# Designs tried in a protein design run: peptides against a protein of PDB entry 3OIQ. Part 29

Target 1, 212 residues: chain A of PDB entry 3OIQ
Amino acid sequence: KNRIFVSSSKDFEGYPSKAIVPVQFVALLTSIHLTETKCLLGFSNFERRGDQSQEDQYLIKLKFKDRGSERLARITISLLCQYFDIELPDLDSDSGASPTVILRDIHLERLCFSSCKALYVSKHGNYTLFLEDIKPLDLVSVISTISTKSTNSSKHSSSELISECDLNNSLVDIFNNLIEMNRDEKNRFKFVKLIHYDIELKKFVQDQQKVL

## One batch from the design tools (peptide; made by RFdiffusion4, then SolubleMPNN)

Design b1_p12_1_s2 (from b1_p12_1, 7 letters changed)
Fold by OpenDDE base, seed 5:
Formats: C-alpha cells, structure tokens, sequence
Structure b1_p12_1_s2 (fold): chain B 212 residues (1-212), chain A 12 residues (1-12)
C-alpha cells in the first residue's frame, strides 16, 4: 500500500471511517507522555488552527500492550531524547515503579524535527495514529535542506518515494510558522530561548524573516 | 474524523 505524505493533520478530518491508512509526515516533537499504561508522542507543524493549541496536532500512540511493545516504546523514547539532548528522569530507577515521563512544550526549548511513519486507524468517527517508524532530523540538515533548494534529485528509486518536495515544503512551512510565532508577542515561542540557539540558526532565521 | 487516542485499536 502506498504511504501517503500528510502536510496537515487537518487532512485526517476528511479521512475515511473504518480504514487503515499508512501515512507519513514531518513535524516538531512537542510532547512525550510515557506512563505505566501508554506511550504518546505529540508532534506539531504549528499550522494555525484558530484558538486551538498548536501542540500535539499529531498525537501518535506507541504500542504499549505487552512487555515487548513497552520495552520498544521506552527504547524509542530514550533514543529520541538522547538524539535531541532531552533530559529524561532515570528510566532505570531500581524502584519497581515504571518511570512516568510527561514532557510538554518541547519546542520552546528544542526544535526536534522528526519524520514519522504512522498508521491512521479509524473506527466510529474517531481515529488513532500508531507509530510505525520515527527518524529524528538534524537541525543543521534541515536548515541546509531548506537553504539549498535540492536540485539533486538523487533518484534513489526506493518505492517509498516521499516526494522530496513534500518534505521540503513541510519543513519550510514549519519554519514559517515558527517565524510567525516568534514575531507574535503573545506567543511563548522565541528562537532566542532555544537551548541550541546558535549563530547558524540565528542567521537562517534572519534570512528567512527577510523573505516573509 | 476526530482524533481519539483513547481508542484501543489493534492495527493487526
């Protein structure tokens, strides 16, 4: 089945009931919710949705039904947090209580770009997104990808051709949305408050702000 | 469709 690239989580409003649709999107990690019974990852592209919270536009469920799936979920969270330099409480605490991790507003401190593969699963007017795969994206690579309009279609004929255009467009849209948020005095998001705010990101933001 | 991650879907 062809995987559908999703540019907006609003697309799911029009998706069919009683369907399983493989999807893919790129977004910023906004939240982590790990408890004893569930694991959820929140993502957003910060698309304007009226007065609704721009967080968790893509709320992705990890399988968390058995020890194997739970372990995989915990490892996934650990690896993501390690990649993004997100401090987690010690997940290995010898106290037999499974550590609860609830992180929100991750984007206020770190831009955690992620390419996600998920299953859209719908029933009775509702849907759930299940994580199939996640690839963290390096911010320098994201900046470079946006800055260099990729003239090099490396025809890697992998049958899961996300249009490189769709990925790039979504990355541009995310940055544009972040720039708008940064300009809004009421918005908590500010680039200068990012822990990893460096000269490269500063320059990129300044250059993008001139085009917008 | 509305997002509801409380649903026990088993996408088998």
Amino acid sequence: as target 1 above (212 residues)
Amino acid sequence: MKMDNSLDFDPK
Scores: peptide ipSAE 0.389, ipTM 0.882, DockQ to the pose 0.817
Fold by OpenDDE base, seed 3:
Structure b1_p12_1_s2 (fold): chain B 212 residues (1-212), chain A 12 residues (1-12)
Amino acid sequence: as target 1 above (212 residues)
Amino acid sequence: MKMDNSLDFDPK
């Protein structure tokens, strides 16, 4: 089955019941929830949804049923946090007690762009998204990609190619949403409060603000 | 559909 690119988490409202659908999206990491019994990653495109929190528009479940799946989940979280420079407590506690990690509002300090592959699984009018793959995206590379409108498809092998257009459009939409949030005095998000706020990001935001 | 993370899925 072909993987479907998802531009909005609202698309899942129209998705079939009792189905398994491979999906892919690009979003910002907003939360990490690791407990003794579950592992969840929250993502958002910050699409306007009335008065609801824009956090966790995509809540992705990792397998967490046995020691092998738990270890894989912990490794996945560790690698993501290392890539995004997110401080975690030591997950390698010899005490056999899995440390609890609960991080929220990650986007207020760091823009953690991520390309996610997931399985949409639906039953009885509800759905769960299960993580299949995650690729962290470098912010400099994201800014460069948007700025150049590069049509140069890196020719990776044919079967699971996201349209480069779909990726670029989603990245632009996310930045536009962040610019709107930054302009809103009631919104907690501000670019100047990001730990990694630099001259390049500042210039990019200023240039995008002139087009919006 | 509504999001429900209580679903168990083992893609074999």
Scores: peptide ipSAE 0.388, ipTM 0.879, DockQ to the pose 0.723
Fold by OpenDDE base, seed 2:
Structure b1_p12_1_s2 (fold): chain B 212 residues (1-212), chain A 12 residues (1-12)
Amino acid sequence: as target 1 above (212 residues)
Amino acid sequence: MKMDNSLDFDPK
């Protein structure tokens, strides 16, 4: 089955029961929950959902059922955190106790753009998203991609590729949502509070704010 | 569908 690009986590409300659907989305990493028994990643595009929290719109479960899957989950978390410069406790500590990591509101300090492949799995009127693959996206590359309006439609019509258009639209939507949050005095999100807030991001935000 | 992270499903 072709992988479905998902622009909104609301799309899953209309998804079939008792199904397995390969999906792909781009979102910001908002939370990490690693315990002895589970690993979850929260992502959001910050789409307005009334009074609901805008974090963890995509709650992605990593397989955590055996030593191999647990190790893969820990490695995945470690590599993501290394890429995004997120400080973690040592996950490999020989202390026999698996370290508990609970990070929330990651987007308040760092914009961690991620392209995720997941399996939508539904049963009993509920669904779970299982991580299949994750690609961290460099913020400079994201800014460049949005800014250049790169119509380099390399029509690689492979049934598994996100259209560059869908990716770009989702990235733009995320930034637009962040700009709205930044303008809201009640919202905790502020671009100037990002640890990596630099001249490039500042300029991009200022230029994007003129279009909105 | 509602999101539920408690589903112990192994998509094999």
Scores: peptide ipSAE 0.390, ipTM 0.883, DockQ to the pose 0.820
Fold by OpenDDE base, seed 4:
Formats: C-alpha cells, structure tokens, sequence
Structure b1_p12_1_s2 (fold): chain B 212 residues (1-212), chain A 12 residues (1-12)
C-alpha cells in the first residue's frame, strides 16, 4: 500500500472521511501522555498556525486496549526516552500501579527528531492517527543530512521509503521554524537552553540563520 | 477533518 508522506498536519484537513490512509511524517517529539487508559505521543513541525499552540500538531495514539498493547506502548515509550535521554519513572514497577507519565514541552530541553509511520483513520468527521512505527533520529545525523543535502539515493527501491527530498525538506523546515522561535523574545524555545546544546549545533544554527 | 483522539481503531 502506498504510504503518503505528510509535510504538514494541515494536510489532514483535506483528507477523506471514513478512510484508512497510511501516512508518514518527520517531526519533533513534544509530549508524552501515558495513563491507565491511553497512550499518546505529541509531535510538531512548529509550523506557524496563528495563535494556536505549536505543540502536538501530530497527536499519535498508541493502541492501549489489552495487556499486550499496553506492554508494547510502555516498551515504545521506554525505548524512545532511553534513546533521547529523557528521564522516566520505572514503567515496569511490580507495584501493580500503572505509572502515569505526562511530559510536555520536550522540545524546550531536547530536540527529539522522529520519523513516524501512522494510520490516518477517519470516522464521523474526525480523524485519529494510530502509531504503526517510530524511528528516533540522531541529531548529528539530522544536521549532517541537511548540511550535505545528501542525495545519497540508497537505491533501496522498497516501495515504503520516504522520498529523500521530502525528508530533507521537512527537516529544514523544522530547523527554520525553530530559528524563528529562537529569534522571538516571546517564545520559550531557545537553542542555548537545550541540554545537548554543543559547538556543532551552535555552528549549524549560526550557518542556517545566515540563509534565512 | 478535525483531530479526535477518542476514536478507537479496531483493525478488522
């Protein structure tokens, strides 16, 4: 089945009712919401949407209906947080209490680039995005990809690969949006407040700022 | 379409 690359969460405004559409996007992880009854991941490209919050432009639901799906959701969150060095309470505590995790504004401390595959499912005029797959992206790899305009067409003709151009364009757009946020004195986002702010990221941001 | 997280997906 052809997976659609989504550059903007506004694209879903034009999507069909009563459909199931496999989609893919790249965004920053902004929130994690794990309760006893639901698991949600928030993502954003930080596209300007007037006065609306730039957080959670993509709110992705994990299946959370049975012990198997709950376990998979918990493992997914644990692995993401381990990869991004996000501190979580122990999700496997034998204490029988399902740990609640509510993290917001993750992008203020860490740039958590993620490639997501999801199912767009629409019914009754509304849609939900269900997580199918998630790949965390290393920031150094993201910076390198943007800087080199790596048209390394790995000829892996698997019918499910994102267009390399679409990926690169989305990554550039995210950084451009972050640069605009960093310039805005009213915006809480500042690159210098990132825990992982290093010389490489500093240089990259300075070089991108010259193009904008 | 509007985002609604209340939808439950049963993959039939």
Amino acid sequence: as target 1 above (212 residues)
Amino acid sequence: MKMDNSLDFDPK
Scores: peptide ipSAE 0.358, ipTM 0.867, DockQ to the pose 0.699

Design b1_p12_1_s3 (from b1_p12_1, 6 letters changed)
Fold by OpenDDE base, seed 3:
Structure b1_p12_1_s3 (fold): chain B 212 residues (1-212), chain A 12 residues (1-12)
Amino acid sequence: as target 1 above (212 residues)
Amino acid sequence: MKYDPSLDFDPK
């Protein structure tokens, strides 16, 4: 079955009931919610939605029903946090209490670009999203990709063809949205408050601001 | 469709 690239989480408003649809999107990691009973990852592209919070536009569930799925969810979170330099409490505590992790507003400190594959699952007018795969994206690579408009066809098999155009367009849209948020005095997001704010990111933002 | 985080579907 063909995977659908999703540019907006609003697209799901028009999606069918009683369906399973494989989807893919690119967004910033905004939240992590790990409890004894559930695991959720929040993502956003920061599309303007009126007065609604722009965080967690994509809430993605990890399977969390048995010890095996719980372990896989914990490993997934650990690997993501290691990649993005997010500090987590020790998840391997021998104390029979499963550690609770609740992180919010991750985008205020770190730009955690992620390419997500998920299953859209719907029933009775409602839907949820289940994680199938996640690829963290390096910020330097994201900046380079936007700047060069490079159609570097990496030899990915024809079945995983994300349109490089769709990926690039989504990355540009995210940065444009962040620039708008940075210009808004009421918005908490500021590029200069990012822990990893460097000369390269500064220059890139300044150059993008001239085009907007 | 409306998002519902309480939906526990096992995607079989």
Scores: peptide ipSAE 0.519, ipTM 0.914, DockQ to the pose 0.783
Fold by OpenDDE base, seed 5:
Structure b1_p12_1_s3 (fold): chain B 212 residues (1-212), chain A 12 residues (1-12)
Amino acid sequence: as target 1 above (212 residues)
Amino acid sequence: MKYDPSLDFDPK
């Protein structure tokens, strides 16, 4: 089954009912919701959607139905948080209660670029997204990819080609949206407030701001 | 389609 690259979470409004569609997108991790009974990851590309919150445009479920899926979900969160230097509350509560993690507005402190594979699953006019795979993206790699406009059409086989173009376009769009948010005095997002705001990111943002 | 996080679909 061909995986569809999704550039906008609005695309799902037009998706079929009673379908299972494998999708992929790139977005920023915005929220983590882990409880005893569920695990959700929120992502956004910060597309302007009127007055609606730009966070959690992609809400993705991790399977959380059995001990195996729960373990996988917890490991996934732990690895993501480790990769992005997100401090989790000590999951080792001696109290035997499964730790609850509720993180919001992650993008205000850290740009957590993620390539997500998910299943769109719909029934009766409603849909949900199930995580199949997640790849955290290194910010330096994202910046380099956007800056170099990789013309390297490495002829890898046609079937897994989520076009390097679609990925790059989405990354550019995310940065453009973040730049717009950064320029908006009412928006809480500011690049200078990112914990990892460095000279490289500063330079990149300044260079991108000149193109916009 | 509308997003509903309460939907329990078995994607099998």
Scores: peptide ipSAE 0.515, ipTM 0.913, DockQ to the pose 0.803
Fold by OpenDDE base, seed 1:
Structure b1_p12_1_s3 (fold): chain B 212 residues (1-212), chain A 12 residues (1-12)
Amino acid sequence: as target 1 above (212 residues)
Amino acid sequence: MKYDPSLDFDPK
């Protein structure tokens, strides 16, 4: 089955019941929930949804049913946090207790761009998303990709042609939403409060603000 | 569809 690129988590409102649909999206990591019984990752593109929280628009489950899947989930969380310089409590506590990690509002300190492949699974009018693959994206690479609207469609003919256009459009939309949040005095998000706020990000934001 | 994190479907 072809993988569907998802630009909005609202698209799932129209998705079929009793289906399995492979999907892909790009979003910012907003939360991590690792307990003894479950592992969830929250993502958002910060689309305005009225009075609803803009965080965790995509809630993605990791399989967490046996020691093998639990180990894979912990390794996945560790690698993501290492890539984004997110401080985790020491997972190696000799106490034999499975470490609990609950992180929220990650986007207030770090822009953790992630390309996610997931399975949409629905039953009885409800759905969930299961993680299949995750690729963390470097912020410098994201900025360069948006800035370089390469008109060169290099036709790499591989069957996973999620249009470079769909990815770029979603990345632009995320930045536009963050710029709107940064302009709102009531919103806690501010670019200048990001730990990685540098001259490159500052310049990029200033240039994007002139187009909005 | 509505999101439900309690749905434990193993897509076998």
Scores: peptide ipSAE 0.517, ipTM 0.913, DockQ to the pose 0.764
Fold by OpenDDE base, seed 4:
Structure b1_p12_1_s3 (fold): chain B 212 residues (1-212), chain A 12 residues (1-12)
Amino acid sequence: as target 1 above (212 residues)
Amino acid sequence: MKYDPSLDFDPK
């Protein structure tokens, strides 16, 4: 099935009113909302949207209808948090109360780059996004990809023709937006406040700042 | 289209 790469969550404003559209995007994980009744992941590219919060530009639902889907959602959250070194309360607590996890502003402490596959679903003039797949991206790999501008179209014949260019452009746009946020004294985001802020990230940011 | 957090849909 043809999957559409989405560079902006504003694209959904023009999407059809009664459709199921497979989409893919890359963004930073900004929030996790796990309750007894729902599981949501928030993502952002930090595009400027006037005075609106730049967090949670993509709100992605995980299926949470039955014990099987709930288990899958909890496992997904656990694996993401393990990958990004996000502290979670033990989700496996034998105490029959499903743990509630509400994390916000994750990007203030960690850059959690994620490639998401989702279903755009629209009905009655509204839409929602359902998670199909998520791949966490390593920050070192993201930095290397942007820095090398790999023109190597690896003709990996994966039937999902997502242009390597679209992915790279989105990653660059995210970093550019973060650089702008870092320069804004009113913005809470600062690279130096990231837990994983190292010499490599520092150098990369400094080099990108020279182009902006 | 507008985002609706209340939309429950099973695409299956």
Scores: peptide ipSAE 0.503, ipTM 0.907, DockQ to the pose 0.738

Design b1_p12_1_s4 (from b1_p12_1, 6 letters changed)
Fold by OpenDDE base, seed 1:
Structure b1_p12_1_s4 (fold): chain B 212 residues (1-212), chain A 12 residues (1-12)
Amino acid sequence: as target 1 above (212 residues)
Amino acid sequence: MKENNDLDFDPK
């Protein structure tokens, strides 16, 4: 089956009540929930949804059923946190207790852009997204990609049915949503509170704010 | 409305 690019988690409202659909999206990491029994990753593009929380619009489940899947989940969390400079409690505690990690509002300190491949699995009108693959995206690379908006549509690698345009549009939409949140005095999100707030990000945000 | 629930579903 072809993988579907998803620009909004609202798209899942229209999906079949019993299906398995391979999907891909780009979003910011907002939460990590690792316990003894489950591993969940929250992502958001910060679309305005009325009075609903803008965090965890994409709740992604990692398989956590046996020692092999649990180990893979812990390694995945460790590698993501290492890539984004997220401090984790020592996962190697000799205490034999599985470490519990509960992080929320990650986007208030770090912009953790991630390209996710998942399986949409629905039953009885409810759905779960299962992680298949995750690629963390470097913020400098994201900024450069948005700034370099195409004059050259001429390298289709025949294996990515997902348009480079869909990725770029979603990245722009995320930044536009963050700019709106930054302008809202009631919103906790502020670019100047990001740990990695530098001259490059400042300039990029200032240039994008002139177009909105 | 479809809710994203932590369903213990095995996509076999």
Scores: peptide ipSAE 0.028, ipTM 0.674, DockQ to the pose 0.663; fails the geometry check
Fold by OpenDDE base, seed 4:
Parts: sequence; C-alpha cells; structure tokens
Structure b1_p12_1_s4 (fold): chain B 212 residues (1-212), chain A 12 residues (1-12)
Amino acid sequence: as target 1 above (212 residues)
Amino acid sequence: MKENNDLDFDPK
C-alpha cells in the first residue's frame, strides 16, 4: 500500500473520518508516556499553531493490549532512550510493578530526530496514530544531510521510501522552527542548553540563521 | 477533525 509522507500534522484535518492510512513523517521526540495500560510517544515539528503548545503535535500510540505488545513497547522505549542517551529507570525490574515513565519536553535537552511509520486510523471523526516502525536519526547525519542538500534524487521509486526531498524539507523546517524558538526570549528552547551542544551544531545553527 | 484523541481501537 502506498505510504503517505506527512509534512504537517495539520494534514490529518483533511483526512477521512473513517479510514486506515499508512503514513510516514520525521519529527523530534518530545514526550514519552509509559504506564501500566498505555504507551504513547509525542513528536513535534514545532510548527507555529497560534497559542497551542508546540509539543506532541504527533501523538503516537504503541499497541499495549497483551503481554507481547507490552513487551515490544517497553523494548522500543528502551532502545530509543539508549540511542538518544535518555536516562530511564530499569524497565526489566523483577518487581512485578510495571515501571511508569513520564518524560516531557525532551527537546529542551536533546534533539531526538526520528523517522516514524504509523497507521492513521479514524472512526467517528476522531483519529489515532499507531506506531508501525521507528528509526532514530543521528544528529550529525541530519546536519550533514541538510548541509549537503543532495540534488541527487535517486529515483529509487520503491513505493515505500520517502522521497529524499520530502525528508530534507521536513528536517530544514524543523531546524528553522527551532531557530525561531531560540530567538524568542519567551520560549524555553535554547540550543546552548542542549546537553549535546557542540561546535558542529553551533556552526550549523549559525550558518542556517544567516539564511533566515 | 478533532485532535488525536487516544481511541481504544486496534486497527488489526
């Protein structure tokens, strides 16, 4: 089935009230909500939405209906947090209490770029996004991809790959939004407060700021 | 459409 690339979570406003649509997007991880009964991941492109919070523009549900799906959700969270160097309590504690993890505003400390595949599922005019696949993206790789802007549209038209252009445009838009947030004195986001803020990221941000 | 309300729906 053709997967639709989504550049904005506003696109879902035009989606059918009863559908199942495979979608894909790239965004920053903003929240993790793991409880005994549910697992949610929040993502954002930090698009301006008036006075609304810019966090959790893409709220993604992991299946959490049985021991197998619960285990898969916990493993997914563990692997993401290990990749992004996010401290979690031990999820494998033999103490029969399922650990609760509630992390918010992750983007204030770490830029956790992620490529997500999800199912848009709508019923009765509401929708839910179910996680199908997630790929964490390395920040150095993101910076290099934006900087090199490969005009090489490798026409590998496998009907399942995001166009390189769509990915690059979304990554640029995210950085532009972060630059605007960094310039706003009222916004809590500042690049210099990122734990991984280095000379490479500093230089990249300074070079992008000259184009905006 | 109303925002992403956590539907207790499994698409499978």
Scores: peptide ipSAE 0.030, ipTM 0.679, DockQ to the pose 0.704
Fold by OpenDDE base, seed 2:
Structure b1_p12_1_s4 (fold): chain B 212 residues (1-212), chain A 12 residues (1-12)
Amino acid sequence: as target 1 above (212 residues)
Amino acid sequence: MKENNDLDFDPK
């Protein structure tokens, strides 16, 4: 089955009530929920959804059923957090107790752009997104991709037909949503509060704000 | 609303 690029988590409202659909999206990491029994990642593109929380628009489940899947989940979380410079408690603690990690509002401190491949699995109108693959995106690379009208459609071979346009459009939409949140006095999100807020990000935001 | 429920579904 072809993988579907998803630009909005609202798209899942229109999906079949009983299906398995491979999907891909790009979003910001908003939460990590690792317990003894489950591993969840929250992502958002910060699309306005009325009075609903803009966090966790994409709640992604990692398989956590056996020692192998638990280990893979922990490694995945560790590698993501290392990549994004997110401080975690030691997940390898010899104490036999699996450490509990509950991080929320990650986007308030760090912009953790991630390209996610997932399985949409629905039954009786409810759905779960299962993580298949995750690629962290470098913020400098994201900024460069948005800033350059990417005329370099490197025709990567026809099997992963995610239009470079769909990815770029979603990245632009995320930044536009963040700019709107930054302008809203009621919104907790502010670019200047990001730990990694530098001159490059400042300039990019200022330039993007002139287009909106 | 479709709830993103934690289905114990193993997508085989």
Scores: peptide ipSAE 0.075, ipTM 0.792, DockQ to the pose 0.668
Fold by OpenDDE base, seed 5:
Structure b1_p12_1_s4 (fold): chain B 212 residues (1-212), chain A 12 residues (1-12)
Amino acid sequence: as target 1 above (212 residues)
Amino acid sequence: MKENNDLDFDPK
C-alpha cells in the first residue's frame, strides 16, 4: 500500500469513514500522555484552525495492549525524550506503580520536529492514528534543509523528490506558523523562550521573518 | 467533522 504524505491534519476530514490508510507527516511534538493503560503522542504543525487549540492536531496512539507493546511504547517515549532533552519523571520508581507521564505544551520549551508514519483507521466517521514509526529530526538539520533547498533542484528520482518536497514544504509551513505565533502578542509561543534558542536559530528565524 | 477519537480498533 502506498503511504500518503499528509500536509494537514484537516486532510483526514476528507478520508473515508471506514478505512485503513498508511500516512506520513512531519510535525512538532506537543504532548506526551503515558499512563498505565494508554500512550498518546500529540503533534502539531500549528495550522490556523479558527478558535481551536493548535496543539495535538495529530493525536497519535501507540499500541498498549500487551507487555510487548507497552514496553515498546515506554522505550519509544524514553528515546524521544532522550533525543529532545525532555526531562521525564523517574520511570524507574521502585514503587511498582507504572510511571504516569503527562507533558503538554512541549513546543513552548523545545522544537521537537518529528517525521511520523501512522495508520489512519476510521470507523463511523471517527478516526484514530496508530503510530507505526517515528523519526526525531535534529533542529540544525531541519534549518539546514530549509536553507539549502532554495538553490538545488537537481536530479533525484521523481518519487523521492515528491516525498522530500512535501517534507520540506511542511517544515517551512511549520516555521512560518511559528513565526506568526511569535509575532502574536497573545500567543504563548516565543522563540526566545525556547531552552535551545541559540544564535543559529535566531539568525534563521530573523532571515525567515524577512521573507514573510 | 471527523474527530480524532480513541477507537477501540485493533489494526490487525
Scores: peptide ipSAE 0.031, ipTM 0.680, DockQ to the pose 0.630

Design b1_p12_2_s1 (from b1_p12_2, 5 letters changed)
Fold by OpenDDE base, seed 4:
Structure b1_p12_2_s1 (fold): chain B 212 residues (1-212), chain A 12 residues (1-12)
Amino acid sequence: as target 1 above (212 residues)
Amino acid sequence: MTQVDDSLEKPK
């Protein structure tokens, strides 16, 4: 089955009430929820949704039913947090108690761009997104990709690659939404409060602000 | 209303 690129989590409102659809999107990591019984990742592109929270527009479930799936979930969380320099409690604690991790509003401190592959599963009009694959994206590469307007269609053959245009458009949309949030005095998001706020990001934001 | 159902299981 062809994987569908999703530019908005609103697209799921039009999806069948009973389906299994492989999807892919790019978004910012906003939350991590790891308990004894479940593992969830929240993502957002920060599209305007009226008075609704812009956090967790994509709620992604990791399989967490047996020791093997639990181990895979913990490894996934550990690797993501290591990549984004997110401090976690030790998940391998010998104490037999699985540590609970609840992080929210991650985007207020770090821009954690992620390319996600998920399985949309619906039943009776409700749905869940199950994680299939996740690729963290470095901010420098994201900025470079947007800035170069890389339409270099690397004709990589027929495999489940996102359209380069779809990826770039989604990355631009995310930054535009963040710029709008940064301009809003009521919004907690500010670029200058990011731990990794540097001269490159500052310049990029200033240049993008001139186009909006 | 978020149509998200956390009770759903990954199909085999």
Scores: peptide ipSAE 0.266, ipTM 0.882, DockQ to the pose 0.553
Fold by OpenDDE base, seed 2:
Structure b1_p12_2_s1 (fold): chain B 212 residues (1-212), chain A 12 residues (1-12)
Amino acid sequence: as target 1 above (212 residues)
Amino acid sequence: MTQVDDSLEKPK
């Protein structure tokens, strides 16, 4: 079955009440929730949803049922945090209590662009997204991808890959939403408060703001 | 309206 690209987490409102659908999306990592019993990753594209929180629009569950899946979840979190330079408490503490990690509002400090593959699983009109794969995206590469009008559509029409157009559109939409949030005085998000706010990101944001 | 349900389990 072809993996469906999802541009909005609202798309799931139209999904079958009992289904298993492989999906993929691009979003910013917003939260990490690791306890002794569960592992969740929150993602958002910051699409406006009325008065609803713009965070955790994609709540992704990692399998956390056995020692093997728990270990994989911990490794996944560790690797993501290492990639994005997110400080974690030592997950491997020899003190037999698995450390609880609860990070929120990650996007206020770091833009953690991620390409996710997930399994949409619904029952009785409720759903869960299960992580299948995650690829962190480099911010420089994201900026480059948006800035370069990719004329090179290598039409690798492989039914399992995100089209370059879908990826680019989603990345643009995220940045546009962040620009709107940055312009809103009531919004806590500000580009200048990002730890990694550099000359390249500054220039890109300034150039993108002129188009909006 | 489809709601998020974190209680669901991944199919085997």
Scores: peptide ipSAE 0.274, ipTM 0.887, DockQ to the pose 0.501
Fold by OpenDDE base, seed 3:
Structure b1_p12_2_s1 (fold): chain B 212 residues (1-212), chain A 12 residues (1-12)
Amino acid sequence: as target 1 above (212 residues)
Amino acid sequence: MTQVDDSLEKPK
């Protein structure tokens, strides 16, 4: 089955009430929820949804049923957090108790762009997104991609053609949404409060603000 | 309207 690129988490409102659909999206990591029984990752593109929280528009479940799947989930979280410079407690504590990790509003401190492959699974109108693959994206690379309108797809194998256009459009939409949030005095998001706020990001935001 | 259900299990 072909993987569907998803530009909005609203697309799932039109999805079948009983289906298994491979999907892909790009979004910012917003939350990490690791307990003894669950592992969830929250993502958002910050699309306006009225007065609802714009966090966790994509709630992604990792398989967490046995010691092997729990270990894989912990490794996945550790690798993501290492890539994004997110501080985690030691997940390997010999005490047999899995440490609980609850991080929220990650986007207020760090822009953690991620390309996610997930399995949409629905039953009786309810759905869950299961993580299949995740690729963290470097912010400098994201900015460069948007700025150059780079049409040079590194053609990896023909079977997983993400439309480079769809990816770029989604990245632009995310930045536009962040610019709107930054302009809103009621919104907690501010670019200047990001830990990694630099001259490059500042210039990019200033240039995008002139077009919006 | 589909709702998020985190109780669902990954298909085998």
Scores: peptide ipSAE 0.276, ipTM 0.888, DockQ to the pose 0.502
Fold by OpenDDE base, seed 5:
Structure b1_p12_2_s1 (fold): chain B 212 residues (1-212), chain A 12 residues (1-12)
Amino acid sequence: as target 1 above (212 residues)
Amino acid sequence: MTQVDDSLEKPK
């Protein structure tokens, strides 16, 4: 079955009440919830959804049922946090208590762009997204991709071609939403409060603001 | 509104 690119988490409202659909999206990491029994990742495109919180529009469940899946989940979290320079409490505490990690509003400090492959699983009209794969995206690479209007369709004939257009459109939409949030005085998100706010990001935001 | 169901299991 072909993987469906999802531009909005609203797309799931039209999905079958009983289905298994491989999906893919790009979003910002907004939350990490690691407990003894669960591992959840929250992602958002910050699409305006009325008065609802814009975080966790994509709630992704990691398999957490056995020691192998728990280890994989913890490694995944560690690698993501390492990649994004997210400080985790020492997961290696010799105290036999599995460390609990609850991070929220990650996007207020760091733009953690991630390309996610997930399995949409629905039953009785409810659904869960199960993580299949995650690729963190470098912010410089994201900025360059948007700026260059990458028409370089390198004809790499892999049958999993996300339309480079779909990815790029979603990245642009995310930045546009962040710009709107940054302009809103009531919104906590501000680009200047990002830990990694640099001259390149500043310039990109300023240039993108002229197009909006 | 499709609700997230944490009780769902990943199909084998």
Scores: peptide ipSAE 0.263, ipTM 0.885, DockQ to the pose 0.569

